# Peptides against a protein of PDB entry 8RAJ, part 14

Target 1, 54 residues: chain A of PDB entry 8RAJ
Amino acid sequence: LPAENEDPDKAVVDLHRSPPKTKDPDLTPSGIIAKVKAGDMTQETARELLLAMR

## One batch from the design tools (peptide; aimed at target 1 I33 L50 R54)

Design b2_p19_1_s1 (made by RFdiffusion4, then SolubleMPNN; from b2_p19_1, 11 letters changed)
Fold by OpenDDE base, seed 4:
Structure b2_p19_1_s1 (fold): chain B 54 residues (1-54), chain A 19 residues (1-19)
Amino acid sequence: as target 1 above (54 residues)
Amino acid sequence: RKAAAEEALAWLDEEAARA
């Protein structure tokens, strides 16, 4: 089966798009705490991640 | 980030004590 032609429009880089943040906010201590507060991460998982960052 | 991680861990400990 022929590979679905990748839409050439998706290859166009939007030059006006803000550059992506260099660091994933979800992996920062503040991001981890925010996820815990939102109920999107358990305290146990947060503790493990933070201990690895210390 | 180490200092921030330590502060975050302290917060988790406090929250765990309240539950």
Scores: peptide ipSAE 0.636, ipTM 0.913, DockQ to the pose 0.653
OpenDDE base, seeds 1, 2, 3, 5: peptide ipSAE 0.623, 0.624, 0.620, 0.620; ipTM 0.910, 0.910, 0.911, 0.911

Design b2_p19_1_s2 (made by RFdiffusion4, then SolubleMPNN; from b2_p19_1, 8 letters changed)
Fold by OpenDDE base, seed 1:
Structure b2_p19_1_s2 (fold): chain B 54 residues (1-54), chain A 19 residues (1-19)
Amino acid sequence: as target 1 above (54 residues)
Amino acid sequence: RKAAAEAALEELDRRAEEE
């Protein structure tokens, strides 16, 4: 299987691996909503992330 | 940040009701 080139610029938001860096623009509430709008994140994953930030 | 997360949850919940 070709090693998925984990494009180091695609921050795979693994909720289980690392607490969201509070400065990651991709993990801001606005960044999460932007990813959902782009189809880059599921609504469910976005909801879990946002609940953890509440 | 809490208020922004809450507003983002409300935006998701609204969109999930529109689908």
Scores: peptide ipSAE 0.562, ipTM 0.887, DockQ to the pose 0.617
OpenDDE base, seeds 2, 3, 4, 5: peptide ipSAE 0.561, 0.561, 0.562, 0.560; ipTM 0.886, 0.887, 0.886, 0.885

Design b2_p19_1_s3 (made by RFdiffusion4, then SolubleMPNN; from b2_p19_1, 5 letters changed)
Fold by OpenDDE base, seed 3:
Structure b2_p19_1_s3 (fold): chain B 54 residues (1-54), chain A 19 residues (1-19)
Amino acid sequence: as target 1 above (54 residues)
Amino acid sequence: RKEEAERALEELDREEEEE
């Protein structure tokens, strides 16, 4: 199975440009936490996203 | 979904305390 090397350079979630598509695994609560742990998302951005889902 | 976001906030708050 080709590992989709999704280039890490394209997952800048612009919070102001589209409502978070809650279908993207990257925008699930678990996906947000995984991005913070990977260093791909700031804790502040993660907090704003998660608060918007509450 | 609300409960998953709340649990993720509690996890994030713990990671903020470990840095």
Scores: peptide ipSAE 0.565, ipTM 0.883, DockQ to the pose 0.525
OpenDDE base, seeds 1, 2, 4, 5: peptide ipSAE 0.564, 0.565, 0.564, 0.564; ipTM 0.882, 0.882, 0.882, 0.882

Design b2_p19_1_s4 (made by RFdiffusion4, then SolubleMPNN; from b2_p19_1, 5 letters changed)
Fold by OpenDDE base, seed 3:
Structure b2_p19_1_s4 (fold): chain B 54 residues (1-54), chain A 19 residues (1-19)
Amino acid sequence: as target 1 above (54 residues)
Amino acid sequence: RKKEAEEALEELDKEEEEE
């Protein structure tokens, strides 16, 4: 069984980092909403990220 | 992208009203 070592340290979205032009699916508008629905992101953090993408 | 962020904010506002 590959132990999915989900390194818990990778979930810190630095809000002060210039919006990464990262095509990371997790930082798309839909990926942010998916994280909120999963309980992996607060609504406040999601709102700040989405406002920065507007 | 700007439109997708606006649509996602509107979805987030609906989830906040359901909780």
Scores: peptide ipSAE 0.549, ipTM 0.874, DockQ to the pose 0.566
OpenDDE base, seeds 1, 2, 4, 5: peptide ipSAE 0.549, 0.549, 0.545, 0.549; ipTM 0.874, 0.874, 0.874, 0.874

Design b2_p19_2 (made by RFdiffusion4)
Pose (drawn by RFdiffusion4):
Structure b2_p19_2 (pose): chain A 54 residues (1-54), chain P 19 residues (1-19)
Amino acid sequence: as target 1 above (54 residues)
Amino acid sequence: EEEEEEMEELEELAEEAEE
């Protein structure tokens, strides 16, 4: 509900910003398996990263 | 059983990536 909303002319275009990056671009396959064995990553995401490295 | 099979496949894939 638009109580005390911003101007109707589409002012203040500085919202919807994404959070900072929390990823590494390069890893060892052994490190991928270790992340799964530690419960820190799903087999889905791990397999996806290995398909990009093979 | 299914989960073990999937883990084995993931380990095989990791071995391929090391090669």

Design b2_p19_2_s1 (made by RFdiffusion4, then SolubleMPNN; from b2_p19_2, 8 letters changed)
Fold by OpenDDE base, seed 4:
Structure b2_p19_2_s1 (fold): chain B 54 residues (1-54), chain A 19 residues (1-19)
Amino acid sequence: as target 1 above (54 residues)
Amino acid sequence: MEREERMRELEALAKEAAA
């Protein structure tokens, strides 16, 4: 039986990710972009929000 | 689309939404 070497080490929780400063950034268009750039928001969610604000 | 191209699209949408 081939042991599927499930490399368990891919759960490297990047512990160095600074806790998201839950400054509720104003869901301004600029704030949304800033969140995406910071990695605090997905591009998909940002797109949906920006389209809804239009 | 590259990540950078997608970011440029989002920035354009954000500019339109701010307007």
Scores: peptide ipSAE 0.633, ipTM 0.916, DockQ to the pose 0.555
OpenDDE base, seeds 1, 2, 3, 5: peptide ipSAE 0.624, 0.622, 0.620, 0.620; ipTM 0.915, 0.915, 0.915, 0.916

Design b2_p19_2_s2 (made by RFdiffusion4, then SolubleMPNN; from b2_p19_2, 7 letters changed)
Fold by OpenDDE base, seed 4:
Structure b2_p19_2_s2 (fold): chain B 54 residues (1-54), chain A 19 residues (1-19)
Amino acid sequence: as target 1 above (54 residues)
Amino acid sequence: DRRRREFEELEELAREAEE
């Protein structure tokens, strides 16, 4: 009895996905706040960066 | 409520760093 049902076509790990161009989002005060809102930066790290820009 | 107040303080620090 042939085992029907291996669809092998959903595991194309695109190894050629160019790394997202990290345009270093200019570490502007507004850019730091946007990263905290997105969950990509901790409030502690954001505070240290913003205080170092004064 | 604490995390919101701490975030509002960061928004103030960000405004003062843009001036």
Scores: peptide ipSAE 0.623, ipTM 0.913, DockQ to the pose 0.659
OpenDDE base, seeds 1, 2, 3, 5: peptide ipSAE 0.606, 0.604, 0.602, 0.606; ipTM 0.911, 0.909, 0.910, 0.911

Design b2_p19_2_s3 (made by RFdiffusion4, then SolubleMPNN; from b2_p19_2, 6 letters changed)
Fold by OpenDDE base, seed 3:
Structure b2_p19_2_s3 (fold): chain B 54 residues (1-54), chain A 19 residues (1-19)
Amino acid sequence: as target 1 above (54 residues)
Amino acid sequence: MEREERMEELEELAREAAA
């Protein structure tokens, strides 16, 4: 039985564990906004990311 | 209203971070 335990938890960017790598195309300011709009990121996490990029 | 206002704040922060 393929354990399709793709734990959806692996996609959570833990900001406390790794500084935001500005090189990740998904972590551009525009990419962050897109993730929030898609429901893939919380507004709080997005705010913290965007403030850290400033 | 509150959610849209918060999104506008994030879009402003994103614009500042992209400059």
Scores: peptide ipSAE 0.589, ipTM 0.892, DockQ to the pose 0.664
OpenDDE base, seeds 1, 2, 4, 5: peptide ipSAE 0.587, 0.586, 0.587, 0.588; ipTM 0.891, 0.890, 0.891, 0.892

Design b2_p19_2_s4 (made by RFdiffusion4, then SolubleMPNN; from b2_p19_2, 6 letters changed)
Fold by OpenDDE base, seed 3:
Structure b2_p19_2_s4 (fold): chain B 54 residues (1-54), chain A 19 residues (1-19)
Amino acid sequence: as target 1 above (54 residues)
Amino acid sequence: EEERRRMEELERLAEEAAA
């Protein structure tokens, strides 16, 4: 049986497809920093998001 | 050292975005 490597669909926050919804509690400035520290977001993506929130 | 500096920049940007 091929092991379905269900790569958990890590919701790659595609900045081009999903503008930062300011209403997502996980996309607060502090939430973004927490995701980077957890390895769940790149520094580049975080930087772009944080700049767009200014 | 570079990673630390980049994180400090992001933390500053996050503080500015939260104000």
Scores: peptide ipSAE 0.636, ipTM 0.922, DockQ to the pose 0.660
OpenDDE base, seeds 1, 2, 4, 5: peptide ipSAE 0.634, 0.634, 0.633, 0.630; ipTM 0.923, 0.922, 0.922, 0.922

Design b2_p19_3 (made by RFdiffusion4)
Pose (drawn by RFdiffusion4):
Structure b2_p19_3 (pose): chain A 54 residues (1-54), chain P 19 residues (1-19)
Amino acid sequence: as target 1 above (54 residues)
Amino acid sequence: REEEAEAALEELDEWEEEE
């Protein structure tokens, strides 16, 4: 509900910003398997990263 | 490194079959 909402002319275009990056661009396959074994990553995401490295 | 990545994919497949 638009109680005390911003102006109707589409002012203040500085919202919807994403959070900072929390990823590394390069890893070892052994490190991918270690992340799964530790429960810190799903087999889905791990397999996706290995398909990009093979 | 390619061979290591393929071996790691096979290990993940084996795990999925074990589930």

Design b2_p19_3_s1 (made by RFdiffusion4, then SolubleMPNN; from b2_p19_3, 8 letters changed)
Fold by OpenDDE base, seed 5:
Structure b2_p19_3_s1 (fold): chain B 54 residues (1-54), chain A 19 residues (1-19)
Amino acid sequence: as target 1 above (54 residues)
Amino acid sequence: RKKEAEEALKLLDEEERKE
């Protein structure tokens, strides 16, 4: 069975990088909240990202 | 997306208060 390579490329959302205009589902408000709930993002980082989207 | 971000901020504040 092909082991699905979980690409461990956790998209480190660089807060200092201009928000990629890419519709990355991981950079949607819902995707950010999902990452916080999964423990893959801090609440602080999530807050900063969401404030930048406002 | 602005409205969704505001709703997500509210959810984040509610989670922070429950911890």
Scores: peptide ipSAE 0.566, ipTM 0.891, DockQ to the pose 0.575
OpenDDE base, seeds 1, 2, 3, 4: peptide ipSAE 0.565, 0.565, 0.566, 0.566; ipTM 0.891, 0.891, 0.891, 0.891

Design b2_p19_3_s2 (made by RFdiffusion4, then SolubleMPNN; from b2_p19_3, 10 letters changed)
Fold by OpenDDE base, seed 3:
Structure b2_p19_3_s2 (fold): chain B 54 residues (1-54), chain A 19 residues (1-19)
Amino acid sequence: as target 1 above (54 residues)
Amino acid sequence: KKKEAEEALKKLDEEEKAK
């Protein structure tokens, strides 16, 4: 079985590295909240993203 | 989209208080 080596480091949206692309479904307000609930995003990063969208 | 972001911020604050 190919180890889906989904490098967990590549899934973290770093606001300081890439401007938030509001067109990414994973970066919609609802998608951000879903990632926080799943443990895939910190509350701090989510807050910064959502504040930038306001 | 601004309204959705504001509603999401409220949900985020509610989840932070629930932990």
Scores: peptide ipSAE 0.571, ipTM 0.888, DockQ to the pose 0.622
OpenDDE base, seeds 1, 2, 4, 5: peptide ipSAE 0.566, 0.569, 0.566, 0.566; ipTM 0.889, 0.888, 0.888, 0.887

Design b2_p19_3_s3 (made by RFdiffusion4, then SolubleMPNN; from b2_p19_3, 6 letters changed)
Fold by OpenDDE base, seed 4:
Structure b2_p19_3_s3 (fold): chain B 54 residues (1-54), chain A 19 residues (1-19)
Amino acid sequence: as target 1 above (54 residues)
Amino acid sequence: RKAEAEAALEELDKEEAAE
């Protein structure tokens, strides 16, 4: 079975690409409220997370 | 972000009162 030599040279992370704005939408105040509305998060957990961000 | 978290807490309190 030929080991596909994935050329390590193609993992040149373009350091000039603006870092992905890892605004994890899941950890924004608006993302927390959206998860509560979707039923994916409890109001209690949302309250604790939002209080920690204050 | 602090102001956004405070506004989200006020929205959460309104949703809890509407259930």
Scores: peptide ipSAE 0.596, ipTM 0.897, DockQ to the pose 0.562
OpenDDE base, seeds 1, 2, 3, 5: peptide ipSAE 0.576, 0.575, 0.580, 0.575; ipTM 0.894, 0.894, 0.895, 0.894

Design b2_p19_3_s4 (made by RFdiffusion4, then SolubleMPNN; from b2_p19_3 with E2A A7R W15R E17A)
Fold by OpenDDE base, seed 1:
Structure b2_p19_3_s4 (fold): chain B 54 residues (1-54), chain A 19 residues (1-19)
Amino acid sequence: as target 1 above (54 residues)
Amino acid sequence: RAEEAERALEELDEREAEE
């Protein structure tokens, strides 16, 4: 079976999926807010992630 | 990064208060 190209653009930040590499652009405060605005992340999940970055 | 996270939390709080 061809390895499904997991589209790197759809990294749903799962809080259980590995410590976020501090260099992941999707895990910047601005990247989190952008995902919420796009409807790709809930406000609640974004809040939890941002609180962990404070 | 902590200051950016704090500002992003404030932006979320403002949006949740408008809904």
Scores: peptide ipSAE 0.574, ipTM 0.889, DockQ to the pose 0.629
OpenDDE base, seeds 2, 3, 4, 5: peptide ipSAE 0.570, 0.571, 0.570, 0.570; ipTM 0.888, 0.889, 0.889, 0.888

Design b2_p19_4 (made by RFdiffusion4)
Pose (drawn by RFdiffusion4):
Structure b2_p19_4 (pose): chain A 54 residues (1-54), chain P 19 residues (1-19)
Amino acid sequence: as target 1 above (54 residues)
Amino acid sequence: KAEEAEAALAELDAWEAEE
């Protein structure tokens, strides 16, 4: 509900910003398996990263 | 590293087959 909303002319275009990056671009396959064994990553995401490294 | 990645994928597939 638009109580005390911003101007109707589409002012203040500085919202919807993403959070900072929390990823590394390069890893060892051993490190991928270690992340799964530690429960810190899903087999889905781990397999996706290995398909990009093989 | 490519061969290691293939070995790691075979290990994940073996785990999935066990589940």

Design b2_p19_4_s1 (made by RFdiffusion4, then SolubleMPNN; from b2_p19_4, 6 letters changed)
Fold by OpenDDE base, seed 4:
Structure b2_p19_4_s1 (fold): chain B 54 residues (1-54), chain A 19 residues (1-19)
Amino acid sequence: as target 1 above (54 residues)
Amino acid sequence: KSEEAEKALAILDEEEAKE
């Protein structure tokens, strides 16, 4: 099978592109509350994470 | 970020008090 020559030149991550604000929605205060409400995070763990962000 | 965390803590305390 012909190896698709993925042109290595397109992997030039433009270092001047502002890092994608990967606002990991899971690590935002609102994302933490959403996880608690979904039952995916304990209130205690959420409290510790939120206190560390304060 | 600190203000959002404080608002989130207040919401968490209100949800804990309703259970």
Scores: peptide ipSAE 0.609, ipTM 0.897, DockQ to the pose 0.517
OpenDDE base, seeds 1, 2, 3, 5: peptide ipSAE 0.597, 0.598, 0.599, 0.599; ipTM 0.894, 0.893, 0.894, 0.895

Design b2_p19_4_s2 (made by RFdiffusion4, then SolubleMPNN; from b2_p19_4, 6 letters changed)
Fold by OpenDDE base, seed 4:
Structure b2_p19_4_s2 (fold): chain B 54 residues (1-54), chain A 19 residues (1-19)
Amino acid sequence: as target 1 above (54 residues)
Amino acid sequence: KAAEAERALEELDAEEAAR
């Protein structure tokens, strides 16, 4: 079965679209604390990451 | 960023002490 040609021209990354300010919420001090509270990060790993941001 | 990380460490220490 021929693979449907996904039109390669739809991958035109609009270079004039300001990159979303992906401040990865995951790498902010507040995002780290939110992950600890959710149980998605250990307090130890959070402490190491936050100390490296000082 | 350093001052935000410092406040987050204080919050983390307070949460650990409350468990």
Scores: peptide ipSAE 0.616, ipTM 0.906, DockQ to the pose 0.603
OpenDDE base, seeds 1, 2, 3, 5: peptide ipSAE 0.592, 0.593, 0.592, 0.593; ipTM 0.904, 0.903, 0.904, 0.904

Design b2_p19_4_s3 (made by RFdiffusion4, then SolubleMPNN; from b2_p19_4, 7 letters changed)
Fold by OpenDDE base, seed 4:
Structure b2_p19_4_s3 (fold): chain B 54 residues (1-54), chain A 19 residues (1-19)
Amino acid sequence: as target 1 above (54 residues)
Amino acid sequence: KAKEAEEALALLDEEAAKE
């Protein structure tokens, strides 16, 4: 079985790269609303998440 | 963040009332 050599050197987390401010768009109020509109999230789950952020 | 969450809740309630 060919061991797929996943090159371990691509995990060089450049510590000097400012962490992308990946505000996970999925965890922003606007991202939650966008997921509901796309049908990827229920209104009830969105309401619970937004209430927890309030 | 709390203000943005409150505005988003209001939008959810408006969309839920239009369906």
Scores: peptide ipSAE 0.601, ipTM 0.898, DockQ to the pose 0.600
OpenDDE base, seeds 1, 2, 3, 5: peptide ipSAE 0.582, 0.577, 0.585, 0.584; ipTM 0.897, 0.895, 0.896, 0.897

Design b2_p19_4_s4 (made by RFdiffusion4, then SolubleMPNN; from b2_p19_4, 5 letters changed)
Fold by OpenDDE base, seed 5:
Structure b2_p19_4_s4 (fold): chain B 54 residues (1-54), chain A 19 residues (1-19)
Amino acid sequence: as target 1 above (54 residues)
Amino acid sequence: KSAEAEAALAELDAAEAAA
């Protein structure tokens, strides 16, 4: 069986890309905080994303 | 969304201050 290289969709959150209108749970305020708590996102990146959503 | 973002920012700031 071909190993599906699930390319970890590191959603490179391009800070210059309009926040996806998609209900991506990873891009909700709560999802961002969850990533920070998990160590998957820096506080700085989280702050920038959240400021853009304000 | 804006209110949720503000609440999340406050949580983030509180976490930074506790670290």
Scores: peptide ipSAE 0.586, ipTM 0.896, DockQ to the pose 0.619
OpenDDE base, seeds 1, 2, 3, 4: peptide ipSAE 0.584, 0.584, 0.585, 0.584; ipTM 0.897, 0.895, 0.896, 0.896

Design b2_p19_5 (made by RFdiffusion4)
Pose (drawn by RFdiffusion4):
Structure b2_p19_5 (pose): chain A 54 residues (1-54), chain P 19 residues (1-19)
Amino acid sequence: as target 1 above (54 residues)
Amino acid sequence: EEEELEEEVEEELEEALEE
């Protein structure tokens, strides 16, 4: 509900910003398996990263 | 070819997790 909302002319275009990056671009396959064995990553995401490294 | 490669990578990951 638009109580005390911003101007109707589409002012203040600085919202919807994404959070900072929390990823590394390069890893060892052994490190991918280790992340799954530690429960820190799903087999889905791990397989996806290995398909990009093979 | 892509499907075969995905299956191989999945089998290899399962085997490494069993070890």

Design b2_p19_5_s1 (made by RFdiffusion4, then SolubleMPNN; from b2_p19_5, 5 letters changed)
Fold by OpenDDE base, seed 3:
Structure b2_p19_5_s1 (fold): chain B 54 residues (1-54), chain A 19 residues (1-19)
Amino acid sequence: as target 1 above (54 residues)
Amino acid sequence: EEEELEKEVQEELDKALAE
């Protein structure tokens, strides 16, 4: 059985590196907003991420 | 302008958080 080691460490987006064009669904504008709504991201971090995507 | 883009992103964020 392949142990899908979903390494939880893959979610550390280094905001100071040009956001990798990772097809991470959690790094879409909608995914960022969803994290803020869930309390998993600050509005400040969300603004910085959204700005870096434009 | 960076300030205009920041305002637009904030307005989009506020709108999306209000839904």
Scores: peptide ipSAE 0.545, ipTM 0.892, DockQ to the pose 0.682
OpenDDE base, seeds 1, 2, 4, 5: peptide ipSAE 0.544, 0.535, 0.544, 0.535; ipTM 0.892, 0.889, 0.892, 0.889

Design b2_p19_5_s2 (made by RFdiffusion4, then SolubleMPNN; from b2_p19_5 with E6R E7R E14R E18A)
Fold by OpenDDE base, seed 2:
Structure b2_p19_5_s2 (fold): chain B 54 residues (1-54), chain A 19 residues (1-19)
Amino acid sequence: as target 1 above (54 residues)
Amino acid sequence: EEEELRREVEEELREALAE
């Protein structure tokens, strides 16, 4: 199965839109923290995303 | 390391909500 290259550039999470209730594991608080730990996300982007979920 | 990163993110979130 081709690994779907989820192009990180297409997850422009519009901070003004209610977070999609998509069970996207990458948009969970745990998934965001995991991306920061992997170096795939900045702390600032993680902060903005976590604030938008609140 | 994971507990440190979690604390840093929780701290930044706390600071952002205190403004």
Scores: peptide ipSAE 0.119, ipTM 0.656, DockQ to the pose 0.065
OpenDDE base, seeds 1, 3, 4, 5: peptide ipSAE 0.108, 0.094, 0.091, 0.090; ipTM 0.641, 0.629, 0.627, 0.619

Design b2_p19_5_s3 (made by RFdiffusion4, then SolubleMPNN; from b2_p19_5, 9 letters changed)
Fold by OpenDDE base, seed 2:
Structure b2_p19_5_s3 (fold): chain B 54 residues (1-54), chain A 19 residues (1-19)
Amino acid sequence: as target 1 above (54 residues)
Amino acid sequence: SAAALEAEVRAELDEALAE
């Protein structure tokens, strides 16, 4: 099934949940940076997500 | 560039980890 239907509203990573070791390319550090570059994520949200991965 | 944005995000992360 093409991954073309990740509802952008379901990409709300619960910042209070330990980041799963997701193989989701959109939840990797590189994927987060790509979303910010695309205008699909704020820099602040990217900061919070990247902090939660440490 | 992606490298500039990564550097900005990294700088903000380093600031937040220093508080």
Scores: peptide ipSAE 0.092, ipTM 0.628, DockQ to the pose 0.063
OpenDDE base, seeds 1, 3, 4, 5: peptide ipSAE 0.089, 0.089, 0.081, 0.089; ipTM 0.622, 0.622, 0.619, 0.622

Design b2_p19_5_s4 (made by RFdiffusion4, then SolubleMPNN; from b2_p19_5, 8 letters changed)
Fold by OpenDDE base, seed 4:
Structure b2_p19_5_s4 (fold): chain B 54 residues (1-54), chain A 19 residues (1-19)
Amino acid sequence: as target 1 above (54 residues)
Amino acid sequence: ERAALEEEVRRELDRALAE
């Protein structure tokens, strides 16, 4: 099975783009909070993302 | 409305960081 090399560089969440209606659990409010708790996201970036979802 | 959302986001982040 070819491992799909999802280039990690294409997950640049454009903070200025309307959040895609992605069913991505990592881009839900709960997923963003979980990334901050894990140390994988800054509190400031999380605040900006959550405010963009309004 | 914006101020209420900013306060909600702050409270959610503060909870997540306090656990």
Scores: peptide ipSAE 0.141, ipTM 0.677, DockQ to the pose 0.394
OpenDDE base, seeds 1, 2, 3, 5: peptide ipSAE 0.130, 0.134, 0.122, 0.134; ipTM 0.666, 0.664, 0.666, 0.665

Design b2_p19_6 (made by RFdiffusion4)
Pose (drawn by RFdiffusion4):
Structure b2_p19_6 (pose): chain A 54 residues (1-54), chain P 19 residues (1-19)
Amino acid sequence: as target 1 above (54 residues)
Amino acid sequence: AEHDALFDEYLAELAALPE
């Protein structure tokens, strides 16, 4: 509900910003398996990363 | 060939792990 909303002319275009990056671009496959064994990553995401490294 | 066989081993290991 637009109580005390911003101007109707589409002012203040500085919202919807993403959070900072929390990823590394390069890893060992042993490190991928270790992350799954630790419960810190899903098999789905781990397999996706290995398909990019093979 | 050896490099691809090594990644096939990692993918097989990953598939053998419990969810």

Design b2_p19_6_s1 (made by RFdiffusion4, then SolubleMPNN; from b2_p19_6, 9 letters changed)
Fold by OpenDDE base, seed 3:
Structure b2_p19_6_s1 (fold): chain B 54 residues (1-54), chain A 19 residues (1-19)
Amino acid sequence: as target 1 above (54 residues)
Amino acid sequence: SEKERRFQEYLEELDALPK
């Protein structure tokens, strides 16, 4: 069961639904938003990633 | 859950960014 009080910023994108070998801070919620602000990711892509993570 | 609430906050922050 997912922890109800888990900090979402500790989650990373796992598109293959397999345990990640490394955690990429750029793929945390904060990292994703930072990429959008930097122009390195579209807002729509970021939205889809965040929705998939929750 | 609080986790879901926090994710919602990120989504709202994202939506508040300039398009």
Scores: peptide ipSAE 0.627, ipTM 0.916, DockQ to the pose 0.549
OpenDDE base, seeds 1, 2, 4, 5: peptide ipSAE 0.626, 0.625, 0.625, 0.625; ipTM 0.916, 0.916, 0.916, 0.916

Design b2_p19_6_s2 (made by RFdiffusion4, then SolubleMPNN; from b2_p19_6, 9 letters changed)
Fold by OpenDDE base, seed 4:
Structure b2_p19_6_s2 (fold): chain B 54 residues (1-54), chain A 19 residues (1-19)
Amino acid sequence: as target 1 above (54 residues)
Amino acid sequence: SAEQARFDEYLEELDAMPK
């Protein structure tokens, strides 16, 4: 089977790629509070999320 | 823990918001 020419440059790019900010800023505690204030999240859902993160 | 205290503060702020 033809060895897929893995571009060696792809490995270098991945090493220098800043770890994806895995933290969705909208799912941080402060982001959750902001969403509630904006009316984009219920108080109850926010409470459950914060408790789960605790 | 200090981290737990931070969440408690957010929960208090959340509870102070109008429903």
Scores: peptide ipSAE 0.582, ipTM 0.893, DockQ to the pose 0.663
OpenDDE base, seeds 1, 2, 3, 5: peptide ipSAE 0.571, 0.575, 0.580, 0.567; ipTM 0.892, 0.892, 0.891, 0.892

Design b2_p19_6_s3 (made by RFdiffusion4, then SolubleMPNN; from b2_p19_6, 11 letters changed)
Fold by OpenDDE base, seed 3:
Structure b2_p19_6_s3 (fold): chain B 54 residues (1-54), chain A 19 residues (1-19)
Amino acid sequence: as target 1 above (54 residues)
Amino acid sequence: DEEAARFERYLEELDSMPA
């Protein structure tokens, strides 16, 4: 079975340079919360993102 | 504002998570 090539080249979001893109499903408020719960995002980063989207 | 209230709910949920 071909190993699912996890594409290691995921786009890094620089919150301080560019505003968050709300069209990205992983960066929607719900997606952000999900990432924190999964341990894929820090609570601090999540808070900054949510505040920036407000 | 419904949108503002929605964000506040997410912030509240986030703050309720264990550090």
Scores: peptide ipSAE 0.562, ipTM 0.886, DockQ to the pose 0.642
OpenDDE base, seeds 1, 2, 4, 5: peptide ipSAE 0.559, 0.560, 0.561, 0.560; ipTM 0.885, 0.886, 0.886, 0.886

